# Peptides against a protein of PDB entry 2N1D, part 7

Target 1, 169 residues: chain A of PDB entry 2N1D
Amino acid sequence: EVKVKIPEELKPWLVDDWDLITRQKQLFYLPAKKNVDSILEDYANYKKSRGNTDNKEYAVNEVVAGIKEYFNVMLGTQLLYKFERPQYAEILADHPDAPMSQVYGAPHLLRLFVRIGAMLAYTPLDEKSLALLLNYLHDFLKYLAKNSATLFSASDYEVAPPEYHRKAV

## One batch from the design tools (peptide; made by RFdiffusion4, then SolubleMPNN)

Design b1_p9_2_s4 (from b1_p9_2, 7 letters changed)
Fold by OpenDDE base, seed 1:
Structure b1_p9_2_s4 (fold): chain B 169 residues (1-169), chain A 9 residues (1-9)
Amino acid sequence: as target 1 above (169 residues)
Amino acid sequence: TEELEKKMS
């Protein structure tokens, strides 16, 4: 088992996100005001501007690309609560050729890191490469925690309309 | 998913 530790600062948000969707029957506003692509781009620029890394085995751009790819693959099948399925279907109909990293935002991106560890367990990475990747993933999570005030907000959610409730669980 | 909800609750 590969464990990706979520920062303590972000754990309360995961609970709030779950509560907003599952208990309060709200939906994250889509397309996101700040999508996953933008968040990853900001992180990459942040790392490059600081220039305090000498390890080139996993370049920032490669890590960003990897996170984006995993997100786009896993969003529809692994990262959505049941209540969000009708919304996802609408997104696919309205944006058939757009990657989900251009539609969804920080809350769903954070959900990826709850699930990504299990997926990484089946990747053909050597011990050194896996450790390096995990360090970058934890570094990115710390970046999310540092910017949590601007990335995670209940105001980005809205109560689903009655017609949505009729077709959702 | 059920597993995700359990992990986040």
Scores: peptide ipSAE 0.052, ipTM 0.780, DockQ to the pose 0.023
Fold by OpenDDE base, seed 2:
Structure b1_p9_2_s4 (fold): chain B 169 residues (1-169), chain A 9 residues (1-9)
Amino acid sequence: as target 1 above (169 residues)
Amino acid sequence: TEELEKKMS
């Protein structure tokens, strides 16, 4: 089993995220003011600004591309709570060709890393490649933790309207 | 917390 450890600083956000959605019946505001694409872009630029070599830049770009791809694949089937399904359906109807990485934001991206380990366990990666990937994933999670004050906020959620509540529960 | 625990497990 591939272990992707979530930084302790971010674990409370997962709980708060769950609470806001499932218990308080709120929804993350979509489209996100800062979507997954922008978060990944900021990370890539951050890494590049720290004097990375061309090879390291290439690796960062590949990791970013991989995270984006996995997010876009897994969001609809793995990362949503039941209460969020109607919202997701509306997003698909309104933006049928938009990747979800352009719609959703940090909370849902963080959820990816709870699930991604199990998915990676079945990917045919050699030991060296897997270790490198895991290092970058953990590095990215550290980046999220470092920037958590700007990426995670309950103010990005809002109470779902009565119409939504009726069709969601 | 069932859904969260399932996701976090």
Scores: peptide ipSAE 0.049, ipTM 0.772, DockQ to the pose 0.023
Fold by OpenDDE base, seed 3:
Structure b1_p9_2_s4 (fold): chain B 169 residues (1-169), chain A 9 residues (1-9)
Amino acid sequence: as target 1 above (169 residues)
Amino acid sequence: TEELEKKMS
């Protein structure tokens, strides 16, 4: 099994996110004020500004592209709680051609890293390549932790209206 | 569904 370690600083947020959705019956406001694409772009720019990309086999842009691809593939099938399904259906109807990385934000992006390890287990990467990729993923997670105050907030959620509760199965 | 519920890290 490929293990992706979530920073301790972000683990409480995963619980809060789950609580907001499943227990408090709230929804993350969509489209996100700061979507996944923007977060990844900020990370890439941050890494480039630090000048720490020298002699790395995986370019920052390649890692960003990979994370984006995984997110867009996995969001609809693996990253949503049951209560969020009607919202997702509405998003698909309103934005059929938009990648979900342009709609969803930091909380759902963080959920990706809870599941991505299992997906990476099916990749034909050699040991060295996998280790390098994991290093980048952990580096990105550290970036999320460093910027958690601006990326994760309960104020980005809102109580679902009664009509939403009725259609939520 | 249960499969969609996230494992808390």
Scores: peptide ipSAE 0.070, ipTM 0.758, DockQ to the pose 0.023
Fold by OpenDDE base, seed 5:
Structure b1_p9_2_s4 (fold): chain B 169 residues (1-169), chain A 9 residues (1-9)
Amino acid sequence: as target 1 above (169 residues)
Amino acid sequence: TEELEKKMS
């Protein structure tokens, strides 16, 4: 068991996100005005600007690449609520070759960290490497919490149109 | 997914 602790500041957002989608039948506006790629890029630049060594910089790049890869792999199969499936299908049809990290944004990225722990449990990493990775993941989550006011907003969601409801429900 | 939804509820 690998536990990735989500900052307490962000836990309420996960509930709000779930509520907006599942209960209020809203959809996150896609393509995101700030996609996962840009968020990760901003984080990497933020870390590099803090005077990190070459080794630290390399590690940040690898972590960013890893998060992006996990997101792109897991988004369609593990990070979407049932109500979001028709929207995802439309995105795939319109952008078949685009990675989902270029389409989706912060809320879905945060959902990754609810599930990533279970995935890491099956990753053949030694204890030292795993601890280092977890440290970076927690550091990234702290970054998300720090910038939560601009990354997480109910205004990025909108009520699904009636025709969508007929497809989803 | 169902598992994620359960965690949020």
Scores: peptide ipSAE 0.052, ipTM 0.780, DockQ to the pose 0.022

Design b1_p9_3_s1 (from b1_p9_3, 5 letters changed)
Fold by OpenDDE base, seed 2:
Structure b1_p9_3_s1 (fold): chain B 169 residues (1-169), chain A 9 residues (1-9)
Amino acid sequence: as target 1 above (169 residues)
Amino acid sequence: SEEFIKKLE
């Protein structure tokens, strides 16, 4: 099993996210004001601005691309609570060709890292590559924690309307 | 209902 440690600062957010959706019956506002693509772009630019070498820049770009790909693959099948399914269906209907990384934001991106470890366990990566990847994943998670005040907010959620409740029961 | 909470260490 591949262990992806979630920063302690972000673990409470996963609980709050769960509570907002499943117990308070709220929905994350879509499309996100700051989508996954933007978050990853900011991270990449942040890393590049720190005077990284070309090799480091290449690695960051690969990690960003990988996170984006995994997110887009896993969002619909693994990163949604049952209550969010009607919203997801509406997004697919309205934007069938849009990658979910352009629609969803930080909360759902964070959910990826709860699940990604199990996926990586079955990915044929050599030990060195896996270690490097894990280092960057943890680095990215630290970045999310550092910027958590702007990325994770209950104000990005809203109470689902009554008609939505009827769909989601 | 705790799809993600239960996966936290």
Scores: peptide ipSAE 0.049, ipTM 0.760, DockQ to the pose 0.026
Fold by OpenDDE base, seed 4:
Structure b1_p9_3_s1 (fold): chain B 169 residues (1-169), chain A 9 residues (1-9)
Amino acid sequence: as target 1 above (169 residues)
Amino acid sequence: SEEFIKKLE
């Protein structure tokens, strides 16, 4: 399996996220106040503001597009806890044509990087391309860590109502 | 597994 290292600064958040959902029976508020599309756009703009070459900018855009694609593909099947399934179903019903990158936010985006390594193992990339991709993924994760104070907050979660509990069990 | 914390490095 391809190893994608999660920054140590973000590992506690993954635990908190897990706890909020599975143990405290809370749900991330949807649609996210800052969705994945926005986060990726901010990252791209951040990289562009660093004075890099056009080639670097192009590479960043490709990485952003790739992350978005993987997120949209993997969210529903691999990035949700069981307790979140009814919420996801509601989102699909209300927004059938909306990509999940426009609905979900930073916590679920971070979950992607826990799973993406396995997916990349099935992607036909040469070693050099894979290494380059991994470097960008790690760079993005570093960006998330740098902005974690604004991206990850328990206040973005709310206790699910009793009627939700009944259909989530 | 849906337990993301189990896959932390």
Scores: peptide ipSAE 0.056, ipTM 0.758, DockQ to the pose 0.027; fails the geometry check
Fold by OpenDDE base, seed 5:
Structure b1_p9_3_s1 (fold): chain B 169 residues (1-169), chain A 9 residues (1-9)
Amino acid sequence: as target 1 above (169 residues)
Amino acid sequence: SEEFIKKLE
C-alpha cells in the first residue's frame, strides 16, 4: 500500500474536524473563505518563489493540478461525513458547474490525503515517478502544517440550523 | 457514495 503520512501536527485537526461535524453537528462554512484552489495556488507560488528550476516548477504545477483533480473527483463520494451530505447536495443544486475546489477549503482538502494513498496504489506509475509524487505530496502537507494556524480553525464551522439538523440526523 | 471515516496513522 502507498503510504501518505500526515504530519503529526495535522493529525489532531482531523480529529477536531471529525468531532465538529459528527459529534457537535456543525458544518464548515461554505463557500470557504479560503478555498482549495486558492490554497493550491498559494502553494505553487510559494514553491516558485524559492528559486526552483523550470523542471521543478513544471512538476509543482502538475502536482497542484493533480491534487485539484483528485479533490474534485473524490470530495462528494469519499471525503464527506454523512452529516455533510445535505450541505453538499445544496451546493450542487445551487452551483452545478462549480468545481468543489472552489467551494470547499483546507479541512476537506486535508481529508483527501487520508484517502489518496489507496488511490495511488492502483496507478500505473513507475517507482521513481511515484516516489517523486509522494515527495511533493508530503511537501504540500508540510506546507499545510506550516500554515495550519490560518487554514484550520474551529471558527470556520458553525452550528447547523435546526431545519438542517432535522434533515441530517 | 462512500462516507469519509476518520483514519489516523
Scores: peptide ipSAE 0.039, ipTM 0.706, DockQ to the pose 0.027
Fold by OpenDDE base, seed 1:
Structure b1_p9_3_s1 (fold): chain B 169 residues (1-169), chain A 9 residues (1-9)
Amino acid sequence: as target 1 above (169 residues)
Amino acid sequence: SEEFIKKLE
C-alpha cells in the first residue's frame, strides 16, 4: 500500500469537515471562493519563487497538473459524502463541462490525499518515480498546512435548506 | 461515507 501521510495539523480539519457535512448537515459553499485551480496555481508560484530546482524528474507544473487531473476524476465518485450528492448533481446540471477543480475548494482537495494512495498503488511507476512523486505530494500537503488558516474555515460552510434535506439522507 | 474518518482512526 502506498502511504500518503496527512500532516498532523490537517487531520483535525478532516474531522471538522466530516462533522460539518455529516453531523451538522451543512454544505461547503459552491462555487468555492478559492477553487482547487487557484490553490494549485498559488503553490506552483510559491515553488517557483523559491527557486528549487533540485528535483527535475517531476516538474512542479507536472505535479500540479497531475493533482488537478486526479481531483477532477475522483471528486464525483470518491471524495463526496452521501449528503453532498444532491449538491454535486446540481453543479453538474448547471455546469456540465466545468472541471470540478474550478468549482470545489481546499476541503475537498484535502480529501483527495486520503484516497490517492490507493490509486497510486496500481499506477505503473518505478520505485524511484513513486518516491519522487510522494515527496512532491507531501510537500504540497505541507504547503496546505502552512496556509491552513486561510484555506480551511467552517465559515465556508452553510446550513443546508430544508428542501435539500428532502433530497439527501 | 465515513471512509475519511476511518482512515484517521
Scores: peptide ipSAE 0.045, ipTM 0.734, DockQ to the pose 0.025

Design b1_p9_3_s2 (from b1_p9_3, 5 letters changed)
Fold by OpenDDE base, seed 4:
Structure b1_p9_3_s2 (fold): chain B 169 residues (1-169), chain A 9 residues (1-9)
Amino acid sequence: as target 1 above (169 residues)
Amino acid sequence: SDELIEKLL
């Protein structure tokens, strides 16, 4: 597999996220107050404001587009705990044509980077291209870490009602 | 730990 290193600052959050969902039986509030599309847009704008050339801006946009695509593909199949499946089904019913990057937020986006390495292992990228991609992914993760206080909060979760618990577990 | 993260999801 391809190794994508999660910043140490964000590792505790992944554990907290796991705990909130699987052990405390909570759900992330959907639609997200700040969805994945918005987070990626902010990142792109952040990189642009750092004085990048047109070429670098293009590269960032490509990476953002790629992350978005991977997220939208992998969310339903790779990034949900079992307890979240009924919620996901409801989202699909209510928003059948909406990409999940417009519904879900930072916690689920971060989960992508736990799984994306395995997915990248199947991509026909040469070593140099893969290294470049990994550098951008790590750069984005650093951005998430820098903004973690505003992106990751247990207050964005809520206890699922008993009727949900019964159908989810 | 890294092992714990890998076991998530």
Scores: peptide ipSAE 0.294, ipTM 0.898, DockQ to the pose 0.026
Fold by OpenDDE base, seed 1:
Structure b1_p9_3_s2 (fold): chain B 169 residues (1-169), chain A 9 residues (1-9)
Amino acid sequence: as target 1 above (169 residues)
Amino acid sequence: SDELIEKLL
C-alpha cells in the first residue's frame, strides 16, 4: 500500500466532517460554493506564480488533472458516507453531465487523499515517478492545510430535512 | 463508505 500522509492540521477536520455527516445528520451544501475544479485551479495558479518548482517531470497541470480525474472516478463509490447517498442520487439526476469536481468541494476532496494511496498501489508507475507524484500530492495537501480556514467550515453544512432522514437512514 | 474515517484514525 502506498502511504499518503494527511497533515496533522487537517486530521481534525476529517473527524469534524465525519461527525457532521454521520452523527449530526447534516449535509454539505451542494453544489459547493467553491468546487474542486476551483480549488485545483487556485493551487495551480499559486504554484505557477511562485515559480519555485524545478521538477519538470511532473508538471503542475498534469498533477491537477490527475487529482481531478481520480476525484471524479472515486467520489460516487469511495468517498461518500452512507448518509450522503440520497443527496448524491439527487445530484446525478439534476446534473447528469457534470463531473463531480464541479459539484463537490474541499471536504470531499480531502477525503480522496484518505483513499488515493490504495489506488496508486495498482497504478503502473516506476519508483521515481511515484515518488514525484507523492511529493506533489503532499505539496497539495500542505496547500489545503495552509488555506484550511477558508476551505473548511461547518457553516457549509446544513441539517438534513426530515424527509431526507426517512430515505437516508 | 463509513469506513473512511476508520482508516484515518
Scores: peptide ipSAE 0.096, ipTM 0.813, DockQ to the pose 0.025
Fold by OpenDDE base, seed 3:
Structure b1_p9_3_s2 (fold): chain B 169 residues (1-169), chain A 9 residues (1-9)
Amino acid sequence: as target 1 above (169 residues)
Amino acid sequence: SDELIEKLL
């Protein structure tokens, strides 16, 4: 098993996110004000501003592309609570050709890292490549933690309307 | 805890 460690600062947010959706019956506002694409772009630019070499810059871009791809593949099948399924169906109907990285935001992106380890276990990677990838994933998670005050907020959620509750049953 | 987090989703 490939283990991806979530920063301690972000673990409480995963619980809050779960509570907002499953117990308080709220939904993350979609489309996200700051979507996954934007977050990844900001991360890449942040890494560039830190004076990376050309090789490091290339590696960051590859990691960003990989995270985006995994998110887009896994969102619909791995990263949603049951209560969010009707919302997802509406998104698919309204935006059939849009990648979910352009619709969803930081909370769902963070959920990816709860599941990505299991997916990576099925991907053939040599030890060095896997170690490098894990280092970048952890680096990105540290970036999310550093910017958590602006990326994660309960104010980005709203109580689902009565009509949503009816179709969620 | 890690155990609780893994039970989410």
Scores: peptide ipSAE 0.289, ipTM 0.897, DockQ to the pose 0.026
Fold by OpenDDE base, seed 5:
Structure b1_p9_3_s2 (fold): chain B 169 residues (1-169), chain A 9 residues (1-9)
Amino acid sequence: as target 1 above (169 residues)
Amino acid sequence: SDELIEKLL
């Protein structure tokens, strides 16, 4: 099995996120004020500014591209709670050709890392390549933890309107 | 906890 460790600083957020959606019946405001694309771009620029070699810069770009692709593939099928499904359907109708990395933000991106380990278990990566990838994923998660105050906030959620409740529950 | 995280989503 491939285990992606979530930083201890971010584990409580995943619980808060779960609580906001499933128990408090709130929705993350969409489109996100800071979407996944921008978060990944900021991370890449952050890594490049730290004096990385050309090879390491290339690796960062590939990791960012990979995270984006996995997010866009998995968001609709694996990263949403049932209560969020009507919202997702509305997003698809309003933005049929937009990748979800341009719509959703940090909370849903963090959810990816709860599930990505299981997906990586089926990838034909050699041990060395997998270890390198995992290092980058952990590095990115550390970056999210470092910037958690601006990326994860309950104020980015809002109570779903009554009409939403009627079709969601 | 890891156990709780595994039960999310």
Scores: peptide ipSAE 0.293, ipTM 0.897, DockQ to the pose 0.025

Design b1_p9_3_s3 (from b1_p9_3, 5 letters changed)
Fold by OpenDDE base, seed 3:
Structure b1_p9_3_s3 (fold): chain B 169 residues (1-169), chain A 9 residues (1-9)
Amino acid sequence: as target 1 above (169 residues)
Amino acid sequence: SEEFIEKLL
């Protein structure tokens, strides 16, 4: 498995996210006020505003596109706690053609990086290309850490109603 | 579950 290091600043949030959903029986408000698409767009614009010409194998836009695709593929099967499954089913019913990157937000995007390392092991990338990709992923995670105050908040969660609890058993 | 927390350990 390819190791993707989560910044120490963000690890406590993953614990809080887990606690909110699994212990407090809350759900992230969907559709997200700031979805994955917008977060990735902001990152791309941030990188471009720095004026740095990236001559590496992967352009920022390609990395963003890759992260988006991985998220959309992995969300339903890899990134949800059991308690979130009924909510996901309702989202699919209400938005059958929408990519999940337009529905979910920062907390679920962060969860991707807990799992993405295992998926990268199946890529045919050579050592150099993989190293470059990992550098971009870590750079993006640093961006999330820098903006954590605006991206991660317990106020984006709400207590699940009684009828939802009946579905979740 | 604690699937994500376990991965962080």
Scores: peptide ipSAE 0.058, ipTM 0.761, DockQ to the pose 0.024
Fold by OpenDDE base, seed 1:
Structure b1_p9_3_s3 (fold): chain B 169 residues (1-169), chain A 9 residues (1-9)
Amino acid sequence: as target 1 above (169 residues)
Amino acid sequence: SEEFIEKLL
């Protein structure tokens, strides 16, 4: 199994996220104030500002593109709690062609990294390529941890209305 | 539902 380590600073947030959704029956406000696209863009710009070479810049852009693609593919089927399914259905109905990276934000992006390791285990990557990818993924997670105060907040969640409860698990 | 918490434990 490919292991993607979540920074210790972010593990408590995953617990809080789980609690807000599944136990407190809240929903993350959508569309996100700061969506996945913007987070990835900020990361790429951050890396560029630190004086990366052209080759390193290219690699960062490819990693960002890859994270975005995996997020968009996995969000609907792998990254949602049962309680969030009606909300997702509403988003699809209202915005059928919008990528989910433009709708969802940091909490759901972080969930990707809980699942991505198992997915990568079945991708046709050689050892060197996989190691490089893992390094970039961990670097990105470190970036999320560094900016956690602005990216993860319980104030981005709201109590689901009674009508939502009737159609949700 | 414990979909993500299970992987942290």
Scores: peptide ipSAE 0.056, ipTM 0.766, DockQ to the pose 0.024; fails the geometry check
Fold by OpenDDE base, seed 4:
Structure b1_p9_3_s3 (fold): chain B 169 residues (1-169), chain A 9 residues (1-9)
Amino acid sequence: as target 1 above (169 residues)
Amino acid sequence: SEEFIEKLL
């Protein structure tokens, strides 16, 4: 399995995220105030502002595109807790043509990196390409950690209404 | 569900 290391700073958030949803029966507010597309765009701009070469900028864009694609593919099947399934169904019904990267936000994006390693193991990448990708993924995760105060907040969750609770339980 | 917590433990 390809190992993608989650920064220690973000691991507690994954626990909090899990607790908010599975134990406190809350839901992340959707559509996200700051969606995955926006987060990735901010990251790309951040990298550009650091004086990277055009080639490095291109690489960043490719990584961003890749993360977005993986997120959109994996969200529904890999990144949701059981309690979130009804919400996802509602999102699909209300936004049938919208990629999930435009709906979901940082917490779910972070979950991607818990699972992406296993997915990359099934991807036919040469060692050099994989190493480069992993470097960027870790770089992005460090970016998330740096901005964790604004990206991860329990205030972005809300107690699920009784109607929802009946659907999920 | 501990789908993600399991990966951290």
Scores: peptide ipSAE 0.054, ipTM 0.764, DockQ to the pose 0.024
Fold by OpenDDE base, seed 2:
Structure b1_p9_3_s3 (fold): chain B 169 residues (1-169), chain A 9 residues (1-9)
Amino acid sequence: as target 1 above (169 residues)
Amino acid sequence: SEEFIEKLL
């Protein structure tokens, strides 16, 4: 297994996220006010603004593209709690061609990094490429932690309507 | 489901 360490300051959020969804029966408001695409774009721009060279910029773009791709592949099958399934189905029905990175936001993106390590373990990457990727993944997670006050908030969730609750549980 | 919490422990 490839170890992707979640920053300690973000681990409590994963617990809160789990609690909001599974115990409090709330849903993250969709489409997200700040979707995964936007978060990744902000990260890329942040890295570029720090005076990165062309090579570093290229690497950032590749990492962003990779995270987006993995998120879009894994969201529906790996990153949702059971309670969120009806919401996901509604999103698919209303926006069948929209990538989930344009719909979901930071909480679900963070969930990706709980799962991505296992996926990377089966990806044929050379040692150097894997090390570089891991460095950027951890760098991105640090970015999320740095901006956690604006990215992770219980106010982005709302109590599911009665009809949804009856459907989901 | 505690799948994400379990992975943190």
Scores: peptide ipSAE 0.051, ipTM 0.757, DockQ to the pose 0.025

Design b1_p9_3_s4 (from b1_p9_3, 6 letters changed)
Fold by OpenDDE base, seed 5:
Structure b1_p9_3_s4 (fold): chain B 169 residues (1-169), chain A 9 residues (1-9)
Amino acid sequence: as target 1 above (169 residues)
Amino acid sequence: SDEFIKKLE
């Protein structure tokens, strides 16, 4: 199995995220103040500003596109806790044509990297390409860790209203 | 789908 290592700095956040949702019955505020599209765009610009070659720039764009695609595919089926399902259903009803990368933010994006390894295990990538991809994924995770103070905050969550609790239970 | 914590262990 392909292993994507989450930075140790971000592992506690995944626990906090889990706690906020499942134990404290809070929801991440949607639409996100800073959505996945914006985060990926910032990362791409960050990489491009560091004097990368044309080939590296192309690779970054492809990686960003890939992450976005995986996120949009996996969000609804693999990246949500049970408590978040009613919220997701409401989002789909209100914005049926919007990609979830324009709705959700950093916490859910980070959840992707907990699952993406299993998905990559079934991709027909050669060893060299896979290694390169993994390097970029880890690089992106380092970027998230570097900007964790602005990307991950409990203040982006709110207590679900009573009517939501009744729907979720 | 709620197995994020287990994946970290």
Scores: peptide ipSAE 0.046, ipTM 0.749, DockQ to the pose 0.026
Fold by OpenDDE base, seed 4:
Structure b1_p9_3_s4 (fold): chain B 169 residues (1-169), chain A 9 residues (1-9)
Amino acid sequence: as target 1 above (169 residues)
Amino acid sequence: SDEFIKKLE
């Protein structure tokens, strides 16, 4: 399996995220105030502001596009807790043509990196390309860690209404 | 469900 290391700073958040949803029966507010598309755009702009070459900028854009694609593919099938399934169904019904990267936010994006390693193992990439990709993924994760105070907050969750509880339980 | 927590362990 391809190993994608989650920054230690973000591991506690994954625990909190899990607790909020599975134990406290809360849901991340959707559509996200700051969706995955926006986060990725901010990252790309951040990288551009650091004075990278055009080639590096192109590489960043490709990585962003890749992350977005993987997120959109994996969200529904691999990145949701059971309690979130009804919410996802509602999102699909209300936003049938919207990519999930426009709906979900940082917490779910972070979950991607818990699972993406396994997916990359199935991707026919040469070692050099894979190493480069992993470097960018880790760089992005460090970006998330740097901005964790604004990206990850329990205030973005809300207690699910009784009607939802009946659907999920 | 501890889908993501298990993977961190």
Scores: peptide ipSAE 0.044, ipTM 0.746, DockQ to the pose 0.025
Fold by OpenDDE base, seed 2:
Structure b1_p9_3_s4 (fold): chain B 169 residues (1-169), chain A 9 residues (1-9)
Amino acid sequence: as target 1 above (169 residues)
Amino acid sequence: SDEFIKKLE
């Protein structure tokens, strides 16, 4: 298994996220006010603004592209709680061609990093490439932690309507 | 499911 360490300051959010969805029967508001694409773009721009060389910029872009790709592949099958399935189905019906990185936001993106390690374990990456990738993944997670006040908020959730609750539970 | 919490270390 490839170990992706979640920053300690973000672990409580995963618990809150779980509680909001599964216990309080709330839903993250979709489409997200700040979607995964935007978060990744901000990260890339942040890294570029720090005076990165062309090589570092290239690496950041590749990492961003990779995270986006993994998110879009894994969201529907790996990153949703049961209670969120009807919402996901509605999103697919209304926007069948939209990548989920344009719909979902930071909480679901963070969930990716809980699962991505297991997926990376089966990818044919050489040791050097894997180490570099892991460094950037951890760097990105640090970025999320740094910006957690604006990215993770219970106010981005809302109580599911009665009709939704009836169909979901 | 509480899978995401269970995967925390």
Scores: peptide ipSAE 0.048, ipTM 0.750, DockQ to the pose 0.026; fails the geometry check
Fold by OpenDDE base, seed 3:
Structure b1_p9_3_s4 (fold): chain B 169 residues (1-169), chain A 9 residues (1-9)
Amino acid sequence: as target 1 above (169 residues)
Amino acid sequence: SDEFIKKLE
C-alpha cells in the first residue's frame, strides 16, 4: 500500500467526524453547502494564483480531475460509515445522474485520503510519476489543513430524525 | 463503525 500521510492538524477532525456520525448519530447535511467540486476548484485557482505550477509533469487540473474521479468511484463503497448508508440510498434515488462530488463535501473528501493509498497501488505509474502524484496529494491535504476552519465544522451536521434511525437498523 | 479511525497513523 502506498502511504499517504494525513496532516496532524486534520487527524482530530477525522475523530470528530467519526464521533458525530457513529456516536452522536448525526448526518452531514446534504447536498453540501460547499461540495467537493467547489473545493477542488478553489484549490486549482489557489495554485494557479501562486504561479508555482510550471515545469510539473502533472498539471494541477489533471490532479484535480484525478481526485474527483477517485472520489466519485470510491464514495459509495469505501468512504461511508454504516450509519450513512440510508442517506446515500436516498441521494442516489433523488439524484441518479449526479456525481457524488457535487453532493458531498469536505469531511467525505478527507476520508478519501485515508483509503486512496491502497487504490494507488493498482496504478501503472512509474516511481517518478507516483512520487510527483503523492507530492500533489500531500500539497492538497496541506491546503485543506490551511482552510480547515471554513471547511470542517460540526454545524454542518444534524441529528438524524427518528424515522431515519429505524431505517439504519 | 471505526473504519477510518483504524486507518489513522
Scores: peptide ipSAE 0.048, ipTM 0.751, DockQ to the pose 0.025; fails the geometry check

